# Peptides against a protein of PDB entry 5VZU, part 79

Target 1, 271 residues: chain A of PDB entry 5VZU
Amino acid sequence: GRTLEDIFHEHMQELILMKFIYTSQYDNCLTYRRIYLPPSRPDDLIKPGLFKGTYGSHGLEIVMLSFHGRRARGTKITGDPNIPAGQQTVEIDLRHRIQLPDLENQRNFNELSRIVLEVRERVRQEQQEGGHEAGEGRGRQGPRESQPSPAQPRAEAPSKGPDGTPGEDGGEPGDAVAAAEQPAQCGQGQPFVLPVGVSSRNEDYPRTCRMCFYGTGLIAGHGFTSPERTPGVFILFDEDRFGFVWLELKSFSLYSRVQATFRNADAPSPQ

## One batch from the design tools (peptide; made by RFdiffusion4, then SolubleMPNN)

Design b2_p15_7_s2 (from b2_p15_7, 6 letters changed)
Fold by OpenDDE base, seed 5:
Structure b2_p15_7_s2 (fold): chain B 271 residues (1-271), chain A 15 residues (1-15)
Amino acid sequence: as target 1 above (271 residues)
Amino acid sequence: DFSVPDLDERKMLDV
């Protein structure tokens, strides 16, 4: 039977061949567009910019990290056989922090999966609730047709009864002390390890992370067929490094800031 | 066990 290694090798050969076909097809007809670096905002989690990622089969890829209020986005600058350039490879919800367990429990993929899927369900509920509020607000401006009509008057009447008394029972509301989510110390990194069975091409990932967030990654077939969003974890290591755990794919992508200085890469000021 | 079909269909090798 074909081994997993044989299948990986065959798939890698196919990807290399596809890459060769695509590069060779475009060698004579390259359209260049300028990429602008997004301006840094005070509320940005880290400085936005270009990051180099090592995707499993595709090798070195370039992703633009940008911030959009409570969302971060990784946009592919380099395409691959499955996902073309300009697609949002990752979308991060900065409202939904992932709390990693202790280092021993971080080795358990099922524990990470549980945590991520619980957050995914909260995100779905919030989207459903917010969708209902936006839907109900538009319906009620029916035109008040001013129908004029006039009439009359009467009259009656009265009846009375009765009395039932005022039972006092003052049941004290037990103060459910909402355990104040201790503001997770924004400064000290926590020990980090990938779960067992999560593939990383580079074992040299940072062993300490600052914070994690819920996110989704884009997956597709070759030629961008059947594109879907899969749940994952954005891991901020430091100012220059982040990772993404693709939960369903059981893979990890490490991204490192491109340290190259780009002349004139700043976005034109909005005139 | 990642079934071989799930690897071919779902980009499991690509990321």
Scores: peptide ipSAE 0.031, ipTM 0.718, DockQ to the pose 0.033
Fold by OpenDDE base, seed 3:
Formats: structure tokens, C-alpha cells, sequence
Structure b2_p15_7_s2 (fold): chain B 271 residues (1-271), chain A 15 residues (1-15)
């Protein structure tokens, strides 16, 4: 019988062969596109830019992280056999924080799965409610071709006088107890561990995280067949490192900032 | 049964 090592070796050979086929098919039609780094904004969660990720059998990938209001996006700079360059590999909803439990409960995959699926359901509900409001607004513009009946001049009825006595209804401003936004404890990272059964290529990941958010990852078959978005967790470790837990795949990807300085990589100022 | 997780060709992340 084939050993697990034989199967792994065959799969690695297939991936190397696919990578070779993809690189060789382009020998006659290389399109170069200039990549611009997104400008940093003060409200960005971290500095946008290039990150290197380790995906499983595909090896090293480059992703551009960018911020779009309350959303973050990872865009593939390198393609792989499944997902071409320019695709949005991860989409992060910065409105939906994931609160990790204590370290003991973080090892439980079912607990993480519960938390993520509860947030996924909230996101789905918000999308349905916003879809209904947009639908009802379009129904009322029926073309009332109401013919212009001629404006008869209505007479100026006289200005009755101003004696509005000021009723001092001292409505006590109900102290809307602004739910004290617990000061984002911006400084102390939470202890972090991957759940049991989540595959990581390297055990050398940060054991402390700053914050987590709900997101979705793009998966597809070879040649970008049957592309779909799966639920996951974006984990911010620090200014230069983030992770993504692919919930359905039970896998973890670590991304580290590319420290190379790029000359002339800034987007041209909009003229 | 070590079911080799079906190499669902869709798993970019087959480790």
C-alpha cells in the first residue's frame, strides 16, 4: 500500500509539476502589471502593504492587505493552481470582532466554531434586513403621470398672531447611559493558541494576539473551479503579523510583512 | 482508518 509519506511525496510532485506547467504556459504571453501600495490612513488597523503567507502545499504566497472603511481585504499578488493573482483571498469585517475565550477553551475547536458561526449568522441577518429596506424603497416610484390640473390661485389667508406661551416642560434628559465603551485595552495582547486539530505548517506563530475579526476566505479547485467563500477568523498579532483560521478547512495561515522597501511604489496622486 | 482527508482538489491548504 502507499504510505502516508508516498502520498505526500506524490502530491508534492504534482504541485511542483502544476507550478511548472503554469509558469511554462505563460512563456509567450506575460502581462506585467504595476502594483501600487495603498496609502496609509490614520484609521487603518495596521499599515497596509505586502505580506508573505505560508499556505500548505503551495508554499510562499504574497498578499496585499488594504483597508476599505470597516472592511479589510487580502488580494493575491501571487497566484496558485487554485486561485489566480488579483483575487481577494480574504475579506475581513472589522465590524464583527471575535472574542477568543481563555487558553483552555481556545484549544476546543468546537468552541471557536460556535463563536464564528454565531457571528456568521448575525452578518447574514444584517444583509437580509438591508436588502429589504433597499427593495421597499424601489417599489414606490410608480410613474404617477398625474396630469397637471391647473393651479387655481388660493387666496392669502391672514397671519394670526404669535401668542405661543412657552410651556416649560422640563423633560429631564434621560441620561442615555452611553454604554461605557470599555476602553479598548489597546496594550495587553491576549494569550493565543490554535485549537486542537487546526493544521499549521509551523508551530512558530505568535502566542499573543491583539484582536480578532470575522472574515471569509476564498477557496477553489485547480484552475479556479467552483470558487466559494468559507468562514474564518482574522487574527491580528502585531503591526507586522496577522493570521487567518480557515474554519471549514481546519487550517491556519500566518502572514508576515514584507520588510523590503519599494521605490516609486506609491500610487500616483489623483490628478 | 486514516482516511487521508479526501484531497478535495479545492483545498488550497492541504497540508
Amino acid sequence: as target 1 above (271 residues)
Amino acid sequence: DFSVPDLDERKMLDV
Scores: peptide ipSAE 0.038, ipTM 0.723, DockQ to the pose 0.031
Fold by OpenDDE base, seed 1:
Structure b2_p15_7_s2 (fold): chain B 271 residues (1-271), chain A 15 residues (1-15)
Amino acid sequence: as target 1 above (271 residues)
Amino acid sequence: DFSVPDLDERKMLDV
């Protein structure tokens, strides 16, 4: 039977061959699209912009990170053999924070999987509930006939009524020791480690993260066949670095900000 | 059983 190693080796050979074909075909009609940097908003989790991702054999991919209310999106600027440029490689739900366990339990892939799948189910329920409210409102425009009925006026005023009394009873409220919710210290990152069996080509990932969110990643076959969204974890490390754990693929992608300055890359102001 | 979807037809993030 083909081993996983054989399949990976065959796949790497195909990717190299495809890259060679694309680079050797001089007659390719190249379509150019102008890219603008997304505007930054004060409430953006980090500054939006270009990030370089490392996807194993695919090499360096460029992704545009942008914020859309309580959602973040990674849009492919570079295509690969599976997913063309312009596709949303990651979609992040900033409403659904993932709380990582302690460092010991972070090594357990099954624990991370449980947490992510529980959040996925909540997201699915919220989508089903929100779909029902939009459907019922459109029905009854019954033709309300215009009947004209008249103006009449009347006024009256007054009355005051009274008093009733004061009863005392002084039941002592028991001292419910409010477990002091330790204020989530807004500034301290938590220790971070990849689960055992999650592969990263680069072991040089940040060992501390600020926060994590539920998200979905786009996967597809060669030529963008059978595209689907898989569950994952967006990991914010710092202002210039984030990761994505592809749960079903058991893989991790690290994204680092492109530090290059681009002249005239700002979107024209909407006139 | 996580049926690893047929790896041949999906973006193997080359791990």
Scores: peptide ipSAE 0.038, ipTM 0.725, DockQ to the pose 0.034
Fold by OpenDDE base, seed 4:
Structure b2_p15_7_s2 (fold): chain B 271 residues (1-271), chain A 15 residues (1-15)
Amino acid sequence: as target 1 above (271 residues)
Amino acid sequence: DFSVPDLDERKMLDV
């Protein structure tokens, strides 16, 4: 029987072969596209920019992280056999924070799966409701025939009257101590561990995270066949590192900021 | 039980 190691080696060989075929076939026809760094906004979760994926055997994958109001996007700068360059590899919903359980329960994949799928269903409901409101608003502006407003009259009806009594009863309003929702301290890292059965090619992932969000990852077959969005978790570790847990794939991708300073990489000012 | 996540041709991620 093939061992897990045999399967891994066979697959690694196929990827190396595919990479060799792609590089060798396209050696004579390279299309260059200028990439601009996204402008940073004050409300951005972290500084936008280039991040390096740590995929081990796949080599260097580069993703551009950008912010779009309550959404973040990872755009592939490097393509692969499945997902071409310029595709959104991850879409993050910054409205839907994932609350990780304690460290013991974080090891349970089924618990993470439950939390993510509950958020997925809420996102789906919100999309269905918002889709209905956008459809009904194109109602028929039928011509408002200006029917003349009849001047119906001023009836004065009258002034009644007076009386008194003062009853005191001073029932003390019980102090409903509003449990002050402790403002989620936007800075304390929580302990982080991958669930059992989630594979990471790098064991050297951060063991603390700042916050997590619901997101979707793009998966496809070779040649971008049957592209679909799978549910996942965006893990913000720090200003320079984030991860993505691919729930259905039971995998984790780590991304680290490219520390290179680019001269003249800023987007041209909108004229 | 390391279920090698099925090398479904759709997996962008060699797990």
Scores: peptide ipSAE 0.031, ipTM 0.721, DockQ to the pose 0.035

Design b2_p15_7_s3 (from b2_p15_7, 7 letters changed)
Fold by OpenDDE base, seed 5:
Structure b2_p15_7_s3 (fold): chain B 271 residues (1-271), chain A 15 residues (1-15)
Amino acid sequence: as target 1 above (271 residues)
Amino acid sequence: DFSVPDLDESKMLDV
């Protein structure tokens, strides 16, 4: 029988062959598109720009990180056999921080999966609630009040209804101690380890992270077939490094800033 | 040890 290792080697060979076919086809039909670096904003989690990503099977890819209010996006600059260039490989919800457990419990994939799926369910609920508010606001086209005629002045009378006494029931305001979300200490990195069974191409990843956020990754079959968004964890290590844990794929992608200075790569000022 | 993601034979989905 084929081992899982044999299937993986065959799949890797197919991916390499597809990558070779695509790269060889590019020599015949090069379309050059100018890439502009997104402008940095003061509220950006880190400086936006180009990152070199390691995707387990696909190898080295270039991703543009950009910030869009409370969301971050990784856009593929390089494509692969599954996901073409220009697709949003990762979408990060900066509203939904993930708190990693202690280093011992970080090794447990099921614990990380539980934490992320709980956040996923909250995100889904918020989307449903926000969808209802947007739906109800459009329905009240008020009926055209037909102007009814000026009917008459009837005057009727004054009846005196009675004396109901004010009951003083002093309901004590239960102090809902809003558990003050301790402002996440922005400065001290947490010890970080990948869960057991999460594949990384390199064991050389940062062993300390600043913060994590909920996100979704784009996955597809060869030729961008059946594309879907899977849950994951965005891990900020530092100003120049982040990771993404693909939960369903049990894989980790490490992204490192491209330190190359590009002349004239700044976006033209919006006129 | 490259832990192969469980390639459910039905969907060769990759990143």
Scores: peptide ipSAE 0.026, ipTM 0.682, DockQ to the pose 0.038
Fold by OpenDDE base, seed 4:
Structure b2_p15_7_s3 (fold): chain B 271 residues (1-271), chain A 15 residues (1-15)
Amino acid sequence: as target 1 above (271 residues)
Amino acid sequence: DFSVPDLDESKMLDV
């Protein structure tokens, strides 16, 4: 039987061939669209910009990372046979931090899967609850019936009375020891390893990460057929590197910042 | 046996 390695190799050859055919056929018919770098905001997790992604078999892709409040997005700048340029390859929920276990338990794919799927269920519940609040608010523009101003009545003052007794009872204040929420160590990197059975293009990924978040990745068949969002983990390594674990695909993509400076890459100020 | 859902072999490799 074909090994998993043989299947990946054959698929990589097919994708390279497809990419070669596409690039060769479209050499004379390229449509160019200007891309602007997203503005940086103080609350951005890292500086937004262009990242070079490694997708194993797909090889090299360019993704724009941008921040949208409590969400981050990776937008494809390069398309592939499955997902065209301009699609959001990853969507990150910065409200839903993933706490990775210790390094030993990080090797357990089932543990990572459990953690991610629990977060996915919370995200789904929050979306359902927020959908109900948005639905109920539209209904009650009932007509302003002008009901009239009824009158003033004045009524009275009464006065009484005195009594005084002083009961002492000195109930001891129980010291509710407020469990000091340990400040989430936002600054110290933790040891990082891919789970066993997660495919990486190579073993050359950062072995320390700053933080992880729940996210979804976009997958599709050739020609953008049956596109769907799969659960995953966004892994922030540093200011210039992040990863995405595609949970269902058991794959890891590494993204590295494009260090090139672009002239006139800033979005024009809205006049 | 967690049956890997039939992610069409095309989808499992194409991210």
Scores: peptide ipSAE 0.028, ipTM 0.689, DockQ to the pose 0.030
Fold by OpenDDE base, seed 2:
Structure b2_p15_7_s3 (fold): chain B 271 residues (1-271), chain A 15 residues (1-15)
Amino acid sequence: as target 1 above (271 residues)
Amino acid sequence: DFSVPDLDESKMLDV
């Protein structure tokens, strides 16, 4: 019988062959699009730019990380047989932080799955509620013709008197020590390990992370068939490295900043 | 044990 290794090897050969066919076909119809680096903003989680990602079977890809308010996006600069260039490989919700458990519980895939699925359900609820508020808010601006209600004269209700009893009782204001929400120390890296059964192409991933967020990844069949968004975890390691855990695929992609300085890659100033 | 992600043979959905 075919081993799982034989199936994986055949699939890898097919992907390499497809990638070769695609690159060879693109040589006949290369639409060169100039890539502009997104402008950096002060509120960006890290500097936006180009990252090299490791996708398990596909090899090395280039992704552009950009920030859009409370969302981050990874856009494919290199396409593959499944997902063409220009697609959003990852979409990150910076409102929905993932809290990783301790290092022992991080090894449990079911625990990570539980945490991610609970966040996914909250995101879904917020989208439903925000859809209702946007729907109801448009319906009620019927023009209330403010008919000028005639100014009925307010009768002078009489000034009842001054009775001045001075009761002093100086109840000490109990100092409700507002538990100062310790500013989540944005600087202390948490120990990080992949769950058991999550495939990483490289075992040399950072063993500490700064923060994690809920996100979705794009998956598709060959030729961009049946594209869908799957839940995952964006892991910020440092200024130059992030990861994405593809929950349903049980895979991990590591992204490292492209350190090359590109001349004339700045976006044209909006005129 | 290389846990090959379950290639759903029916849906070669890849990343």
Scores: peptide ipSAE 0.024, ipTM 0.674, DockQ to the pose 0.036
Fold by OpenDDE base, seed 3:
Structure b2_p15_7_s3 (fold): chain B 271 residues (1-271), chain A 15 residues (1-15)
Amino acid sequence: as target 1 above (271 residues)
Amino acid sequence: DFSVPDLDESKMLDV
């Protein structure tokens, strides 16, 4: 019988062959597109830019991280046999923070799965409610046949007088206790560990995280067949490192900022 | 124990 090791070696050989075929097909027609770094905004969770990601069997890939209001996006700069360059490998919902349990309960994959699936259900409900409001608003534009009702003359209704009694309604200013969003204690990262059964290429990942968010990752078969979104967790470690837990795949990708400074990589100012 | 993401032999869905 094939061992798990034999199956792994055969799969790795197939992926190497597919990578070789993919790279060799470009020898006949390379289209070069200039990539611009997204402009940094003050409200961006971290500085946008290029990150080196680890994708299990695929190896090292380059992803562009960008921010779009309350969403973050990872866009593939390098493609693989499954997901081509220019696709959105990860989409992060910065509205839906994931709260990790204590370090002991973080080792439980089922607990992480429960938390993520609960947030996924909230996101689905919000999308359904917003779809219903947009649907009802379109139904009322029945064509008002503007029958031209004849211009009846404006009778000048008389100027009623000035009775100015100042009602002293001392409406107590309801103290809108602005729930002071306790400034998220920006300083102390939470201890972090991967759940048992989540695969990582390296055990060398940050053991402290700043914030986590709900997100989805793109997965597909070879040749971008049957592409789908799978639920996951975006983990912000620091300014230069983030992770993504692929929940259904039980895998972890670590992303590290490309420290190389690219001259003239800024988007041209819109003329 | 290098658990490769379970190759569902039917769907090599990679990332």
Scores: peptide ipSAE 0.032, ipTM 0.685, DockQ to the pose 0.039

Design b2_p15_7_s4 (from b2_p15_7, 6 letters changed)
Fold by OpenDDE base, seed 3:
Structure b2_p15_7_s4 (fold): chain B 271 residues (1-271), chain A 15 residues (1-15)
Amino acid sequence: as target 1 above (271 residues)
Amino acid sequence: EFSVPDLDESKMLDV
């Protein structure tokens, strides 16, 4: 029987061969597109830009991180045999924070899976409720054929008088104690460990994280066949590092900021 | 054990 090592070697050889075929096909017709760095906004979770990601067997890829209100997006700058360049490898919902348990319970994959699937279900419910409100609003624009009923001159009904009795109803302003969102103690990262059975290419990942969010990753077969979104966890480690846990794949991708300074990489100001 | 992402032998779903 093939060993797990034989299967891994065959898969790695196939991926290397596919990568070679793809790179060799470029000799015929390359379209170069200039990539612009997204402008940074004050409200961005971290500075947007280029990150170097680890994708297990695919190796190292370049992803552009950008922020879109309460969403973050990772866009592939480099493609692979499964997901072509320009696709959104990860979509992060900054509305749905993931709370990691203590370090002991973080090792339990089933607990992380439960937490992520509970958030996934909330996101699905919110999307269904928002879809119903948009549906009911469209039904009422039946074409009211406004028959032009002739404008009968409405007579000026007279000015009734001014009796201004000042009712002193001292409605106590209910102190809506705006629950002061305790300023997220941005300081101390929580201890972080990958769950048992989650594959990482390297054990060299940050052992503390600032915050986590629900997200989805794009997966596909070779040649971008049957593309689908899989649930995962975006993990912010620091200003220059984030991770993504692919829940269904039981894999972890580490992303590190590309420290290279690019001249003229800023988007041209809209004239 | 390097769990290769589960090669469903029918669908190499890679990232």
Scores: peptide ipSAE 0.032, ipTM 0.696, DockQ to the pose 0.039
Fold by OpenDDE base, seed 1:
Structure b2_p15_7_s4 (fold): chain B 271 residues (1-271), chain A 15 residues (1-15)
Amino acid sequence: as target 1 above (271 residues)
Amino acid sequence: EFSVPDLDESKMLDV
């Protein structure tokens, strides 16, 4: 039987060979698509733009990060043998924060898996409840026959008066002990480590994160066969770096901002 | 030990 190592080596060789074939074909009809940078909004979690992502064996890819209300999206600018350019590699739900445990418990993959799968179930329930309310409202437009019932008149009902009695009731000021809102620790990064058994292309990832959110990643077979969404964790490290933990794949992708400046890359104003 | 999930070779799902 093939070992896990044999399968991994065969897969790596195939990916490298496919990438080589695509780049070495003499008669490549290349289609060029213009990319525009998304406009930045004040409420954006970080500045939108281009990021360099690491996808395990696929190597370095370019992803556009954009914000859409309470969702963030990573869109592939580069494609690979599995997922073509223009696909949404990650979708982040900014409503569903992931609370990482302490640093000791962060090393436990099963603990992270439990937390993520619990949030996934909440997201599914919210989607089912919201789907039912939209369905029931459309059914009852039966054809109301247009009978023209007549215009009965304007009766002027009268001006009742002024009585003003000022009841004095002097209710005591109960000392509302202002429960000290624990300052939302929005600004202090927490220690971060990958769980044991999560693969990273390198060990050079930030060891402190600001926030984590639930998200889904896109996975597919070669030629974009059987595409599906897998649960994961978006990890915001800083203004220029984020990560994604692919839970089912037990892999980590690090994304770093492209520091290159582009001329005429702003989206045309919507006419 | 990388527990590669039982990748049905037909379902080598990559990222």
Scores: peptide ipSAE 0.032, ipTM 0.684, DockQ to the pose 0.034
Fold by OpenDDE base, seed 4:
Structure b2_p15_7_s4 (fold): chain B 271 residues (1-271), chain A 15 residues (1-15)
Amino acid sequence: as target 1 above (271 residues)
Amino acid sequence: EFSVPDLDESKMLDV
């Protein structure tokens, strides 16, 4: 029987061949689209920009990382046989932090799977609840009937009266012990290891991560057939490196910042 | 039981 390694190797050869065919056939027929670097914001988790991703068998791809409030997005700058350029390869929910267990339990794929699937279910519930609130608010633009209702004028007057006294009762202010939100230890990296059975292109990934978040990745068949979002984990290693664990695919993609400076890469100011 | 959708072996490799 073919080993999983044999299947990956054959698939990698096919993808290399496809990439070679596409690059060779279209050498003279390339359409160019100008890309702009997203502006950096103070609240951005890291500086937005271009990252070089390792997609296992697909090899090297360029992804634009951008931040959109409590969401991050990885947009393909390079396409592949499955997913064309301009698609969002990853969507990260910065509201949903993933807490990795200890190193022993991080090796357990089923534990990571449990954690991610629990977060996925919460995200689905929040989307359903928020969808209901947005639906109910649109309905009741009832017609502004113009009713002219009138001027009535009344009236009086009086009068009384004086008395009552002084009751002191000094109810003690109950000390609402504000549960001190433990400051999110944003600074100390935790030990990181891939779960057993998660494939990586190489073992040369950071063994310490800062933060992890729930996300979804885009997967499709060749020619962008049956595109779907699969659950995963965004792993922030440092300012210049992040990873994505594709949970269902049992794969890991490492992304490293492109250090090249581009002239005129800033988005034109909206006039 | 979360049935992992039968990701066609082709899709499982194609990220």
Scores: peptide ipSAE 0.028, ipTM 0.692, DockQ to the pose 0.031
Fold by OpenDDE base, seed 5:
Structure b2_p15_7_s4 (fold): chain B 271 residues (1-271), chain A 15 residues (1-15)
Amino acid sequence: as target 1 above (271 residues)
Amino acid sequence: EFSVPDLDESKMLDV
């Protein structure tokens, strides 16, 4: 019978062949579009820009990281057989921090999966609640009732009812000790290891991370068939490196900043 | 080791 390794090898050969076909077609019809680097904002988690990513079987790809308020986006600059260029490969929710367990428990894929799926459920609940508030606010355009006439001022009287005594019941305010969210020590990275069974292209990834966030990745079949968002973890290592754990795919992508300086790559100021 | 795509033969989904 075919082993999982045989199936994987056949699939990689197919992906390489598809990649070769797509790249060979560019010799016949090249359309060049200028890419502008996103402007940096003071509130950006790191400097936006181009990153070189590793996508398992697909190899090296270029992704543009940009910030949009409380969301970050990775946009494919290079496409592959599954996900074309210009798609949002990753969407990061900067509202939903992932707390990694200790280094021992980080090796447990099921623990990471539990943490991510709990955050996914919170995100889904917040979207449902926000959808209800947006739905109810549009319904009350009640009909303009016609202005009926100014009927008269009847004056009736001031009845006096009586004297109910003030009961003093001094309910002690229970000190709800607000569990002080320990200020996330913004300065010291925590030890980082991939869970057992999460595949990386190599073992050369940072063994310390600053912070993690919930995110979703885009996956699809060949030719961008049946595209869907899968849950994952954005790992910030440093100013120039981040990772994404594709939870359902059990895969890790490492992204490193493209250090090349581009002349005139800044977006034109919005006129 | 490379990332094994989900081997559900029904969904050759990759990144």
Scores: peptide ipSAE 0.027, ipTM 0.698, DockQ to the pose 0.043

